Peptides against a protein of PDB entry 1Y74. Designs and how they scored, part 4

Target 1, 57 residues: chain A of PDB entry 1Y74
Amino acid sequence: LGLERDVSRAVELLERLQRSGELPPQKLQALQRVLQSRFCSAIREVYEQLYDTLDIT

## One batch from the design tools (peptide; made by RFdiffusion4, then SolubleMPNN)

Design b1_p9_2_s3 (from b1_p9_2 with L1V E3Q)
Fold by OpenDDE base, seed 1:
Structure b1_p9_2_s3 (fold): chain B 57 residues (1-57), chain A 9 residues (1-9)
Amino acid sequence: as target 1 above (57 residues)
Amino acid sequence: VLQELVELA
């Protein structure tokens, strides 16, 4: 699904921003940790399972 | 980089 790709891309971009020094890294790292959390992964898994079952657009 | 994050959201 697009969601896994989009989350992975968001994390990659957050890692680049943390390395560039354009922004204070602490908030970017906190956001990255949220996106990589077990909670977000579990929600994504449920969403993917429901998508496969319900054929929702 | 910031623009790519805005486009992703």
Scores: peptide ipSAE 0.118, ipTM 0.714, DockQ to the pose 0.084
Fold by OpenDDE base, seed 4:
Structure b1_p9_2_s3 (fold): chain B 57 residues (1-57), chain A 9 residues (1-9)
Amino acid sequence: as target 1 above (57 residues)
Amino acid sequence: VLQELVELA
């Protein structure tokens, strides 16, 4: 599913932004931690199972 | 980079 790839890409982009220094890194790092959390992973797994079951196009 | 994040969302 695209969601896992999109989350991985979002994390990669957040890491680049943290290295550029264009924005305060602490809030970007906090967002990255949320996206990489066990909670976010569990929500993604539930979403993927529901998507497969409901055949959402 | 910031633009790519906005395009992803």
Scores: peptide ipSAE 0.119, ipTM 0.716, DockQ to the pose 0.084
Fold by OpenDDE base, seed 3:
Structure b1_p9_2_s3 (fold): chain B 57 residues (1-57), chain A 9 residues (1-9)
Amino acid sequence: as target 1 above (57 residues)
Amino acid sequence: VLQELVELA
């Protein structure tokens, strides 16, 4: 179950992109807020529970 | 940085 680590890495990379100025920062910041939201954490918890139940490799 | 995001997805 790497999803928590992958989300954390995605947020770190989004923060670097916002500082580089290569892309408009507003959309990157909005995506970061979604990934750090309670909603995203709840989806992750459901995903982890389903993964454990369904024995998805 | 963009390449690392694409590799993560």
Scores: peptide ipSAE 0.118, ipTM 0.716, DockQ to the pose 0.082
Fold by OpenDDE base, seed 2:
Structure b1_p9_2_s3 (fold): chain B 57 residues (1-57), chain A 9 residues (1-9)
Amino acid sequence: as target 1 above (57 residues)
Amino acid sequence: VLQELVELA
């Protein structure tokens, strides 16, 4: 589903921003850790299961 | 890079 791809892309972009030094890396790294957490993965899995069951257009 | 993050949100 689009959500896994979008989360993966968001993480890639956060890693690029951390390497550029344009922004303080601490908040970006914290956000990346949240997005890569088991919690976000579990929420994504529930969302994907519900989306497959509930035709939410 | 920042613009691409804003486009995802």
Scores: peptide ipSAE 0.120, ipTM 0.713, DockQ to the pose 0.086

Design b1_p9_3_s1 (from b1_p9_3 with T1V A7K)
Fold by OpenDDE base, seed 4:
Structure b1_p9_3_s1 (fold): chain B 57 residues (1-57), chain A 9 residues (1-9)
Amino acid sequence: as target 1 above (57 residues)
Amino acid sequence: VLEELVKLA
């Protein structure tokens, strides 16, 4: 599954958007913290295990 | 925003 890569890319995007200053950085930083949280990582791991088990196309 | 997204693609 590409989900780990996609989450890492989303974090990279959020970091660049925070540096541009075009948007209020606090909400972007809050979203980045959620994506990098142990909770989000655990949900991703459960999703990957279920996907592998259920052979969801 | 869109300019930064395009630079990332």
Scores: peptide ipSAE 0.030, ipTM 0.593, DockQ to the pose 0.045
Fold by OpenDDE base, seed 2:
Structure b1_p9_3_s1 (fold): chain B 57 residues (1-57), chain A 9 residues (1-9)
Amino acid sequence: as target 1 above (57 residues)
Amino acid sequence: VLEELVKLA
């Protein structure tokens, strides 16, 4: 699963949007913090393990 | 905004 890569890409996009100054940074920064949280990483790991075990097409 | 998102995607 590319979920780690997709999350990393989403964070990179959020960092670029915060640097552009075109949007209020607070909500973007809050979303980035959620995506980089230990909670999000743990949920991702559980999801990847379950997906590898359960052939969910 | 949208143009920057499209360039980054």
Scores: peptide ipSAE 0.030, ipTM 0.597, DockQ to the pose 0.049
Fold by OpenDDE base, seed 3:
Structure b1_p9_3_s1 (fold): chain B 57 residues (1-57), chain A 9 residues (1-9)
Amino acid sequence: as target 1 above (57 residues)
Amino acid sequence: VLEELVKLA
C-alpha cells in the first residue's frame, strides 16, 4: 500500500505551495498538520489493515 | 501553482 508515500508526497507539495505565496498559507498549513497528525496515522493503519483483510485488489 | 505541482508529480 502506497498511502504512507502518497501522504508524504502530499505534505511535500503543501510545503512548496505555502512557500510560493500564491495561495493563502493558513489552510494549506492546517491541512499539512492534519496529514502529519497521530489521528491521520491511526486512520492509515486501520485502512491498511482493512485493505489486507478484505483482499481488495 | 498548477505548473509547479505538475513538475513535482
Scores: peptide ipSAE 0.029, ipTM 0.595, DockQ to the pose 0.047; fails the geometry check
Fold by OpenDDE base, seed 5:
Structure b1_p9_3_s1 (fold): chain B 57 residues (1-57), chain A 9 residues (1-9)
Amino acid sequence: as target 1 above (57 residues)
Amino acid sequence: VLEELVKLA
């Protein structure tokens, strides 16, 4: 599963977009906070555990 | 925006 990697890549993209200054940073920062939240991480862990258990290809 | 996204894809 690449979900942790994909979330990390999405955060990296959001940080670069915030640094470019081409977009209002507030919504990008809010999305980054959601993706880095303990709640989002807990959902990811449950999803990965279920995926590994169910062997969904 | 688009240039930064393209550099990263």
Scores: peptide ipSAE 0.029, ipTM 0.592, DockQ to the pose 0.045

Design b1_p9_3_s2 (from b1_p9_3 with T1V A7E)
Fold by OpenDDE base, seed 5:
Structure b1_p9_3_s2 (fold): chain B 57 residues (1-57), chain A 9 residues (1-9)
Amino acid sequence: as target 1 above (57 residues)
Amino acid sequence: VLEELVELA
């Protein structure tokens, strides 16, 4: 499943945007905190378990 | 960088 990799890549890109200074960092940092939250990780784990069980291609 | 975020969505 690519979801863990895609979330990790999204976080990496948000960190780069925060360092570039091209955008106000506060909203980017808030989004990064959501993506790295225990709640987001728990939703991802449930999604991966359901995906593996339902064999959704 | 912003373009790469748009490509992920």
Scores: peptide ipSAE 0.046, ipTM 0.647, DockQ to the pose 0.082
Fold by OpenDDE base, seed 4:
Structure b1_p9_3_s2 (fold): chain B 57 residues (1-57), chain A 9 residues (1-9)
Amino acid sequence: as target 1 above (57 residues)
Amino acid sequence: VLEELVELA
């Protein structure tokens, strides 16, 4: 499943945006913390298990 | 960088 890779890429891009200074870094950092949270990881794991079970193409 | 986030979503 690409979701783990996509979340990891989104975090990498958020870190680059925080370093560029183009946007207020505090909201980007808050979003990064949500994406790296145990809650987001648990939701991803449930999604991956459901995807594998339901054979969603 | 923002464009790469929009392409990922």
Scores: peptide ipSAE 0.045, ipTM 0.645, DockQ to the pose 0.080
Fold by OpenDDE base, seed 1:
Structure b1_p9_3_s2 (fold): chain B 57 residues (1-57), chain A 9 residues (1-9)
Amino acid sequence: as target 1 above (57 residues)
Amino acid sequence: VLEELVELA
């Protein structure tokens, strides 16, 4: 599944944006914290387990 | 960087 990779890439891009100063960093940091939260990680893990069990395209 | 975020979405 690409989801772990895509989340990791989104976090990397958010960290770059925070360093560039193109945007106010506070909202970007809040979004990064959401993506790195235990809640999002748990949802991702459940999704990956279901995807491995259910042949869902 | 913003363009790369749009491509990811």
Scores: peptide ipSAE 0.044, ipTM 0.646, DockQ to the pose 0.080
Fold by OpenDDE base, seed 3:
Structure b1_p9_3_s2 (fold): chain B 57 residues (1-57), chain A 9 residues (1-9)
Amino acid sequence: as target 1 above (57 residues)
Amino acid sequence: VLEELVELA
């Protein structure tokens, strides 16, 4: 299950994009806040539990 | 940087 690592990498990349100025930073910051939210962590825990239960390879 | 985000998705 790489989802925690992938979310952490996505946040790192969003922080770099916010500093580059290539894109409007407000939407990137809003997405970063969603990915770092308690709600996103709760969805991740449910996903991990379902993945383990469904034996998805 | 955008390319690395697209590769992650």
Scores: peptide ipSAE 0.043, ipTM 0.641, DockQ to the pose 0.079

Design b1_p9_3_s3 (from b1_p9_3 with T1V A7R)
Fold by OpenDDE base, seed 2:
Order: sequence, then structure tokens, then C-alpha cells
Structure b1_p9_3_s3 (fold): chain B 57 residues (1-57), chain A 9 residues (1-9)
Amino acid sequence: as target 1 above (57 residues)
Amino acid sequence: VLEELVRLA
């Protein structure tokens, strides 16, 4: 499943955008914290387990 | 911004 990789890529993007200083960092940092949260990881794990079990193409 | 978005997409 690409979801873990896509989330990791989204976090990398958010980190680069925060370092550029071109955007207010607060909302970007808040979104990064959500994506790296235990909640987001638990939802991802449930999604991956269901996907693997149901074999939904 | 946009160049970084395009490079990372």
C-alpha cells in the first residue's frame, strides 16, 4: 500500500515549505503534527489491515 | 512555493 509512503512524502513537503519561510509556518506545522500523530498512524494501520483483508481492487 | 510543490509531486 502506498499510503505510508504518500504520508511520508506529504510530511517531507510540509517540512520543506516550513523551511522556505514563504508561508506562515503555524498551519503547516499543525498539519504535519496531525499526519505524524498516533491517531493518524492508527487510522492508517486499520485502513491497511482492512485493505489487505478485503482485497478491494 | 509552487516550484517546491511541483518538484515533490
Scores: peptide ipSAE 0.055, ipTM 0.649, DockQ to the pose 0.051
Fold by OpenDDE base, seed 5:
Structure b1_p9_3_s3 (fold): chain B 57 residues (1-57), chain A 9 residues (1-9)
Amino acid sequence: as target 1 above (57 residues)
Amino acid sequence: VLEELVRLA
């Protein structure tokens, strides 16, 4: 499953966009906080467990 | 912005 990698890549992109200064950082930082939250990680773990159990190709 | 996103995708 690539979901952890995709989330990590999305966070990296958000950090780069915050450093570029081309956009107001507050909304980007809020989205990064959501993606790094315990809630988002718990949902990801449930998804990964269900995916592994259901063997969805 | 868009050029940076395209380089990083």
Scores: peptide ipSAE 0.050, ipTM 0.639, DockQ to the pose 0.048
Fold by OpenDDE base, seed 1:
Structure b1_p9_3_s3 (fold): chain B 57 residues (1-57), chain A 9 residues (1-9)
Amino acid sequence: as target 1 above (57 residues)
Amino acid sequence: VLEELVRLA
């Protein structure tokens, strides 16, 4: 499933954008914290379990 | 910003 990889890539991009200084880092850091949160991980796990169970093509 | 995102994607 690509979702964990895509989230990891999104976090990497956010870290690079924070280091570039082209954008106010606070909102980027807040988004990174959301993506790395236990809540986001739990939602991902539920999604993956449902996807595997429902076999939605 | 956009150029940086395109380089990183």
Scores: peptide ipSAE 0.051, ipTM 0.647, DockQ to the pose 0.048
Fold by OpenDDE base, seed 4:
Structure b1_p9_3_s3 (fold): chain B 57 residues (1-57), chain A 9 residues (1-9)
Amino acid sequence: as target 1 above (57 residues)
Amino acid sequence: VLEELVRLA
């Protein structure tokens, strides 16, 4: 499903924005930590399983 | 910021 790829792309974006120095890195790093958290991973897995089961177009 | 977003799209 595209969600894992989209989350990985969002993390890559946050890492590039942190390296640019144009924005305070702490809030970007906090958001990255949330996206990489076990909680967000578990919610993604449940969502992917439900999507596959319910065939939500 | 905007230039990095455009490079990533």
Scores: peptide ipSAE 0.053, ipTM 0.646, DockQ to the pose 0.047

Design b1_p9_3_s4 (from b1_p9_3 with T1V)
Fold by OpenDDE base, seed 4:
Structure b1_p9_3_s4 (fold): chain B 57 residues (1-57), chain A 9 residues (1-9)
Amino acid sequence: as target 1 above (57 residues)
Amino acid sequence: VLEELVALA
């Protein structure tokens, strides 16, 4: 599943945006913290486990 | 902002 990779890519992009200085970094940093939180990681893990077992088309 | 997002993606 690509979700872990996509979240990692989103974090990388947020880090680059924070370094560019074109946007106030505080909100970008807050979003990065949410995406890297134990809560989001746990939700991702549950999603990945259920995705293979549930036939949701 | 959009230009930066497109350049980084």
Scores: peptide ipSAE 0.023, ipTM 0.543, DockQ to the pose 0.050
Fold by OpenDDE base, seed 1:
Structure b1_p9_3_s4 (fold): chain B 57 residues (1-57), chain A 9 residues (1-9)
Amino acid sequence: as target 1 above (57 residues)
Amino acid sequence: VLEELVALA
């Protein structure tokens, strides 16, 4: 499960969008902060553990 | 917006 990598990629894309100026940066920055939060990381970790344990398709 | 996001991906 490459969820950590996918989150990192999402953050990278958000940073690029913020630099482009095509969108109001505040909401993009807020989303970036959520994705980089300790809370989101903890939820990701729990999800990864459950996914590996349950191995449901 | 979506086109730009897809182009960046």
Scores: peptide ipSAE 0.024, ipTM 0.546, DockQ to the pose 0.054
Fold by OpenDDE base, seed 3:
Structure b1_p9_3_s4 (fold): chain B 57 residues (1-57), chain A 9 residues (1-9)
Amino acid sequence: as target 1 above (57 residues)
Amino acid sequence: VLEELVALA
């Protein structure tokens, strides 16, 4: 689904930024952990289920 | 930083 892909893309971008060394990696890594957390995954799952059921645009 | 984000997106 679109949201899962967008989150995965955001994580990929964060990983690239961490590897570039232009920014302190700690805050980027913390954000990555949040995006990959069970909490964010659960919210995403609920959202996707509601979206699929209600077909809200 | 912004340029890097835009280039990666």
Scores: peptide ipSAE 0.023, ipTM 0.547, DockQ to the pose 0.055
Fold by OpenDDE base, seed 2:
Parts: C-alpha cells; sequence; structure tokens
Structure b1_p9_3_s4 (fold): chain B 57 residues (1-57), chain A 9 residues (1-9)
C-alpha cells in the first residue's frame, strides 16, 4: 500500500517547508503532528488491514 | 508558496 509512503512523503515536505522559513511554521508543525499522530496511524492500520481483505478495484 | 510546494514534491 502506498498510503504509509505518501504520509511519510507529506511529512518530509512539511519538514522542508518549516526549515525554509518562507511560511509561519506553526500550522505546518500542527499538520505534521496530526499526520504522525496515533489517530492517523490507527486509521491507516485499519485501512491497510481492510484493503487486503476487500477486493476493491 | 505553490511553486515551493511543487518544487518539493
Amino acid sequence: as target 1 above (57 residues)
Amino acid sequence: VLEELVALA
């Protein structure tokens, strides 16, 4: 599944944006925290478990 | 901002 990879890539991009200083870091950091939260990880885990069980085209 | 996001992606 690409979801874990895509989330990891999104976090990497957010970290680069925070380091650039071009944008206020607070909202970027908040979004990063959400993406790395146990909540998002739990939702991802459920999704990944169901993905292999359900024949979704 | 959008150009920076595109360049990073």
Scores: peptide ipSAE 0.023, ipTM 0.543, DockQ to the pose 0.053

Design b1_p9_4_s1 (from b1_p9_4 with A5V E6Q)
Fold by OpenDDE base, seed 5:
Structure b1_p9_4_s1 (fold): chain B 57 residues (1-57), chain A 9 residues (1-9)
Amino acid sequence: as target 1 above (57 residues)
Amino acid sequence: VEELVQELL
């Protein structure tokens, strides 16, 4: 699964949007903090483990 | 924003 890669790409895009100044940065920064949280990382690890175990093709 | 939309399409 590319979920770690896709989350890392979403964070990179949020950092670019915060630097452009086109949007209020506070909500973008809050979303980035959620995606980088220990909670979201733990949910991602459980999801990856379940996916690898269930082999849902 | 436009560059982000172009990367998603």
Scores: peptide ipSAE 0.031, ipTM 0.601, DockQ to the pose 0.066
Fold by OpenDDE base, seed 3:
Structure b1_p9_4_s1 (fold): chain B 57 residues (1-57), chain A 9 residues (1-9)
Amino acid sequence: as target 1 above (57 residues)
Amino acid sequence: VEELVQELL
């Protein structure tokens, strides 16, 4: 499933943006914490289970 | 920013 890879890539890009200093790091760090949260992981697990069950092409 | 946007497209 692409979603775990896409979330991991989004976190990597947020970490690079925080290091560049071009943007206020606080909002980027807050978004990274949301993407790495147990809540986001639980939504991903439900999405993966529904994808496998519903065969959503 | 521009280099990271190019890695997304």
Scores: peptide ipSAE 0.031, ipTM 0.607, DockQ to the pose 0.066
Fold by OpenDDE base, seed 2:
Structure b1_p9_4_s1 (fold): chain B 57 residues (1-57), chain A 9 residues (1-9)
Amino acid sequence: as target 1 above (57 residues)
Amino acid sequence: VEELVQELL
């Protein structure tokens, strides 16, 4: 599953957007904190385990 | 913004 890589890429893009100053950084930083949270990582692990078990192509 | 959207697609 590419979900860990996709989350890591989303965080990298949010960090670039925060550095550009084109957007208010507070909402981008809040989203980055959600994606890097223990809650998001725990949901990802459960999703990966269920996907590997259910083999839903 | 536009360059980052192009890197996503």
Scores: peptide ipSAE 0.032, ipTM 0.608, DockQ to the pose 0.069
Fold by OpenDDE base, seed 4:
Structure b1_p9_4_s1 (fold): chain B 57 residues (1-57), chain A 9 residues (1-9)
Amino acid sequence: as target 1 above (57 residues)
Amino acid sequence: VEELVQELL
């Protein structure tokens, strides 16, 4: 499943945006903290388990 | 921002 890779890529992109200074970094940092939270990781694990169980072709 | 959108596509 690509979701872990997609979340990791989204975090990398948020770190680049914070370094560019084009946008207020505080909201980008808050979004990065949400994506790296134990809550988002637990939702990802449940999604991966459901996907593997439901065989969504 | 625009360079970042090009890296997503």
Scores: peptide ipSAE 0.031, ipTM 0.601, DockQ to the pose 0.065

Design b1_p9_4_s2 (from b1_p9_4 with A5V)
Fold by OpenDDE base, seed 5:
Structure b1_p9_4_s2 (fold): chain B 57 residues (1-57), chain A 9 residues (1-9)
Amino acid sequence: as target 1 above (57 residues)
Amino acid sequence: VEELVEELL
């Protein structure tokens, strides 16, 4: 699974939206901080390990 | 926003 890549792409898109000024940046920045948090990274690593172990095709 | 929508379609 490319979850690390998809989270990195979501962060890149949030950074572009914050720079455009089309939307209030505070909520976008809060979402970016959640996605980049140690908690979100640890949950992602557990999910990737379980997915690779269970081979759910 | 428009460029983001174009990348998702």
Scores: peptide ipSAE 0.028, ipTM 0.594, DockQ to the pose 0.063
Fold by OpenDDE base, seed 4:
Structure b1_p9_4_s2 (fold): chain B 57 residues (1-57), chain A 9 residues (1-9)
Amino acid sequence: as target 1 above (57 residues)
Amino acid sequence: VEELVEELL
């Protein structure tokens, strides 16, 4: 499953956007903190376990 | 923003 990679890429992109100064950094930083939260990691782990169990072909 | 979209495609 690519979800861990996709979240890591989304965080990298948010860090680039914060450095460009084109957008107010506070909302981008808040979104980055949500994506890196223990809550999002736990939801990702549950999703990966359900995907592996349900064999969604 | 445009450069970031180009790096996604």
Scores: peptide ipSAE 0.029, ipTM 0.595, DockQ to the pose 0.061
Fold by OpenDDE base, seed 2:
Structure b1_p9_4_s2 (fold): chain B 57 residues (1-57), chain A 9 residues (1-9)
Amino acid sequence: as target 1 above (57 residues)
Amino acid sequence: VEELVEELL
């Protein structure tokens, strides 16, 4: 599963958007904090374990 | 924003 890579890419993109100043940074920073949270990482790990177990193609 | 959307596609 590429989910860890996709989350890391989403965080990188949010950091670029925060630096551009084109958008209010507060909501982007809040989303970045959610994606980097222990809650999001724990959900990702459970999802990866279930996906590997269920082999849903 | 536009350059970032181009890097996503």
Scores: peptide ipSAE 0.029, ipTM 0.602, DockQ to the pose 0.065
Fold by OpenDDE base, seed 3:
Structure b1_p9_4_s2 (fold): chain B 57 residues (1-57), chain A 9 residues (1-9)
Amino acid sequence: as target 1 above (57 residues)
Amino acid sequence: VEELVEELL
């Protein structure tokens, strides 16, 4: 499953966008906190378990 | 922004 890699890449891109100063950093930092939250990790774990169980091609 | 969009495509 690529979801953990895609979330890690999305966080890296949000950190680069926060450093560029081209966008208001507060909303980008809030989105990064959501993606790194225990809630987002728990949803990812449930999704990975369901994917492995349901063989969703 | 442009360099980061190029890394996404």
Scores: peptide ipSAE 0.029, ipTM 0.604, DockQ to the pose 0.063

Design b1_p9_4_s3 (from b1_p9_4 with E3R A5V)
Fold by OpenDDE base, seed 4:
Structure b1_p9_4_s3 (fold): chain B 57 residues (1-57), chain A 9 residues (1-9)
Amino acid sequence: as target 1 above (57 residues)
Amino acid sequence: VERLVEELL
């Protein structure tokens, strides 16, 4: 499932945006912390389990 | 921002 890779890519892009200084870094850092949270990881695991169970081709 | 969109495509 691509979701772990997509989240990792979204975090990498948020780190690049924080370094560019084009945007206030505090909101970008808060979003990065949400994406790296145990909550987002648990939602990802539930999604992966449901996908494997429902065999949605 | 524009360079970020170019790196997503």
Scores: peptide ipSAE 0.049, ipTM 0.647, DockQ to the pose 0.064
Fold by OpenDDE base, seed 1:
Structure b1_p9_4_s3 (fold): chain B 57 residues (1-57), chain A 9 residues (1-9)
Amino acid sequence: as target 1 above (57 residues)
Amino acid sequence: VERLVEELL
């Protein structure tokens, strides 16, 4: 599962958008904080564990 | 924005 990589890529892209100034940075920063939160990481870990246990082919 | 979509696809 690439979910950790995809989240890391989404954070990188949010940081680029914040630096471009094309959009108000506050909502992008809030989304980045959610993606980097311990809560999001814990849900990701549970999802990865469930996906490895439940052979969802 | 456009370059972000290009980097996401």
Scores: peptide ipSAE 0.053, ipTM 0.656, DockQ to the pose 0.072
Fold by OpenDDE base, seed 5:
Structure b1_p9_4_s3 (fold): chain B 57 residues (1-57), chain A 9 residues (1-9)
Amino acid sequence: as target 1 above (57 residues)
Amino acid sequence: VERLVEELL
């Protein structure tokens, strides 16, 4: 399972986009804060636990 | 933006 890795990669890409200045940084920073929130981390942990238990192919 | 799209595809 790569959900933690994929979220970490999405955050890295958002940080690169914020540094490029090609887009208004405020919405990108808000999305990064959501992805790094305790709420998003708790939902991810529940998803990983359920996936490992249910073996959903 | 283009480089992000290239890294996602």
Scores: peptide ipSAE 0.053, ipTM 0.650, DockQ to the pose 0.071
Fold by OpenDDE base, seed 3:
Structure b1_p9_4_s3 (fold): chain B 57 residues (1-57), chain A 9 residues (1-9)
Amino acid sequence: as target 1 above (57 residues)
Amino acid sequence: VERLVEELL
């Protein structure tokens, strides 16, 4: 599933944006914490199980 | 910002 790689890429991009100083870092850091949370990981696991079960061809 | 959007697309 691409979702784990896409989340990892989104976190990498958020870390680069925080280092650039082009945007207020507080909201970017809060979004990174949400994406790395146990809650986001649990949603990803449910999504992976549903994808494997529903075999959306 | 622009370079990071180009690396996402």
Scores: peptide ipSAE 0.055, ipTM 0.657, DockQ to the pose 0.069

Design b1_p9_4_s4 (from b1_p9_4 with E6R E7Q)
Fold by OpenDDE base, seed 3:
Structure b1_p9_4_s4 (fold): chain B 57 residues (1-57), chain A 9 residues (1-9)
Amino acid sequence: as target 1 above (57 residues)
Amino acid sequence: VEELARQLL
């Protein structure tokens, strides 16, 4: 599954956007904290388990 | 922003 890689890439892009100063960093940092939260990780683990079990193509 | 957008396309 690409989901862990896609989340990691989204976090990397958010960190670059925060460093550029072109956008207000506070909302970008809040979104990064959500993506790195235990809640988001638990949803990802459930999704990966269901994907492997249900063979959702 | 523009350089990051070019890396997503």
Scores: peptide ipSAE 0.038, ipTM 0.622, DockQ to the pose 0.062
Fold by OpenDDE base, seed 5:
Structure b1_p9_4_s4 (fold): chain B 57 residues (1-57), chain A 9 residues (1-9)
Amino acid sequence: as target 1 above (57 residues)
Amino acid sequence: VEELARQLL
């Protein structure tokens, strides 16, 4: 699964949007902090472990 | 925003 890659790409896109100034940066920064949180990382690791174990094609 | 949307579509 590319879930780590997809989360990293979502963070990169949020950083680009914050730098463009086209949108209020505070909500974008809050979403970035959630995606980079230890909680979201732990949930991602559990999901990747379950996916690799269950081999759900 | 519009350039980012064009890169995703």
Scores: peptide ipSAE 0.037, ipTM 0.612, DockQ to the pose 0.059
Fold by OpenDDE base, seed 2:
Structure b1_p9_4_s4 (fold): chain B 57 residues (1-57), chain A 9 residues (1-9)
Amino acid sequence: as target 1 above (57 residues)
Amino acid sequence: VEELARQLL
């Protein structure tokens, strides 16, 4: 599953947007904190385990 | 923003 890579890419993009100053950084930083949270990582791990078990192509 | 969007597509 590419989910860890896609989350890492989403975080990188949020960091670029925060540095550009084109958008209020607080909401972008809040979203980055959610994506890097233990809650998001735990959901990702459960999802990956279920996907590997169910072999849903 | 627009340059970042062009790098996503």
Scores: peptide ipSAE 0.037, ipTM 0.619, DockQ to the pose 0.061
Fold by OpenDDE base, seed 4:
Structure b1_p9_4_s4 (fold): chain B 57 residues (1-57), chain A 9 residues (1-9)
Amino acid sequence: as target 1 above (57 residues)
Amino acid sequence: VEELARQLL
């Protein structure tokens, strides 16, 4: 499943946006912390398990 | 922002 890769890519993009200075970095950093949280990781694991079980074509 | 969008497309 691409979800782990997509989250990792979203974090990389948020780090680039924080370094550009074009946007207030504090809100971007808060969003990055949410995406890297144990909560988002647990939701991802549940989603991957459900996808593998339900064979969602 | 715009340069980042160009790198995604």
Scores: peptide ipSAE 0.037, ipTM 0.615, DockQ to the pose 0.057

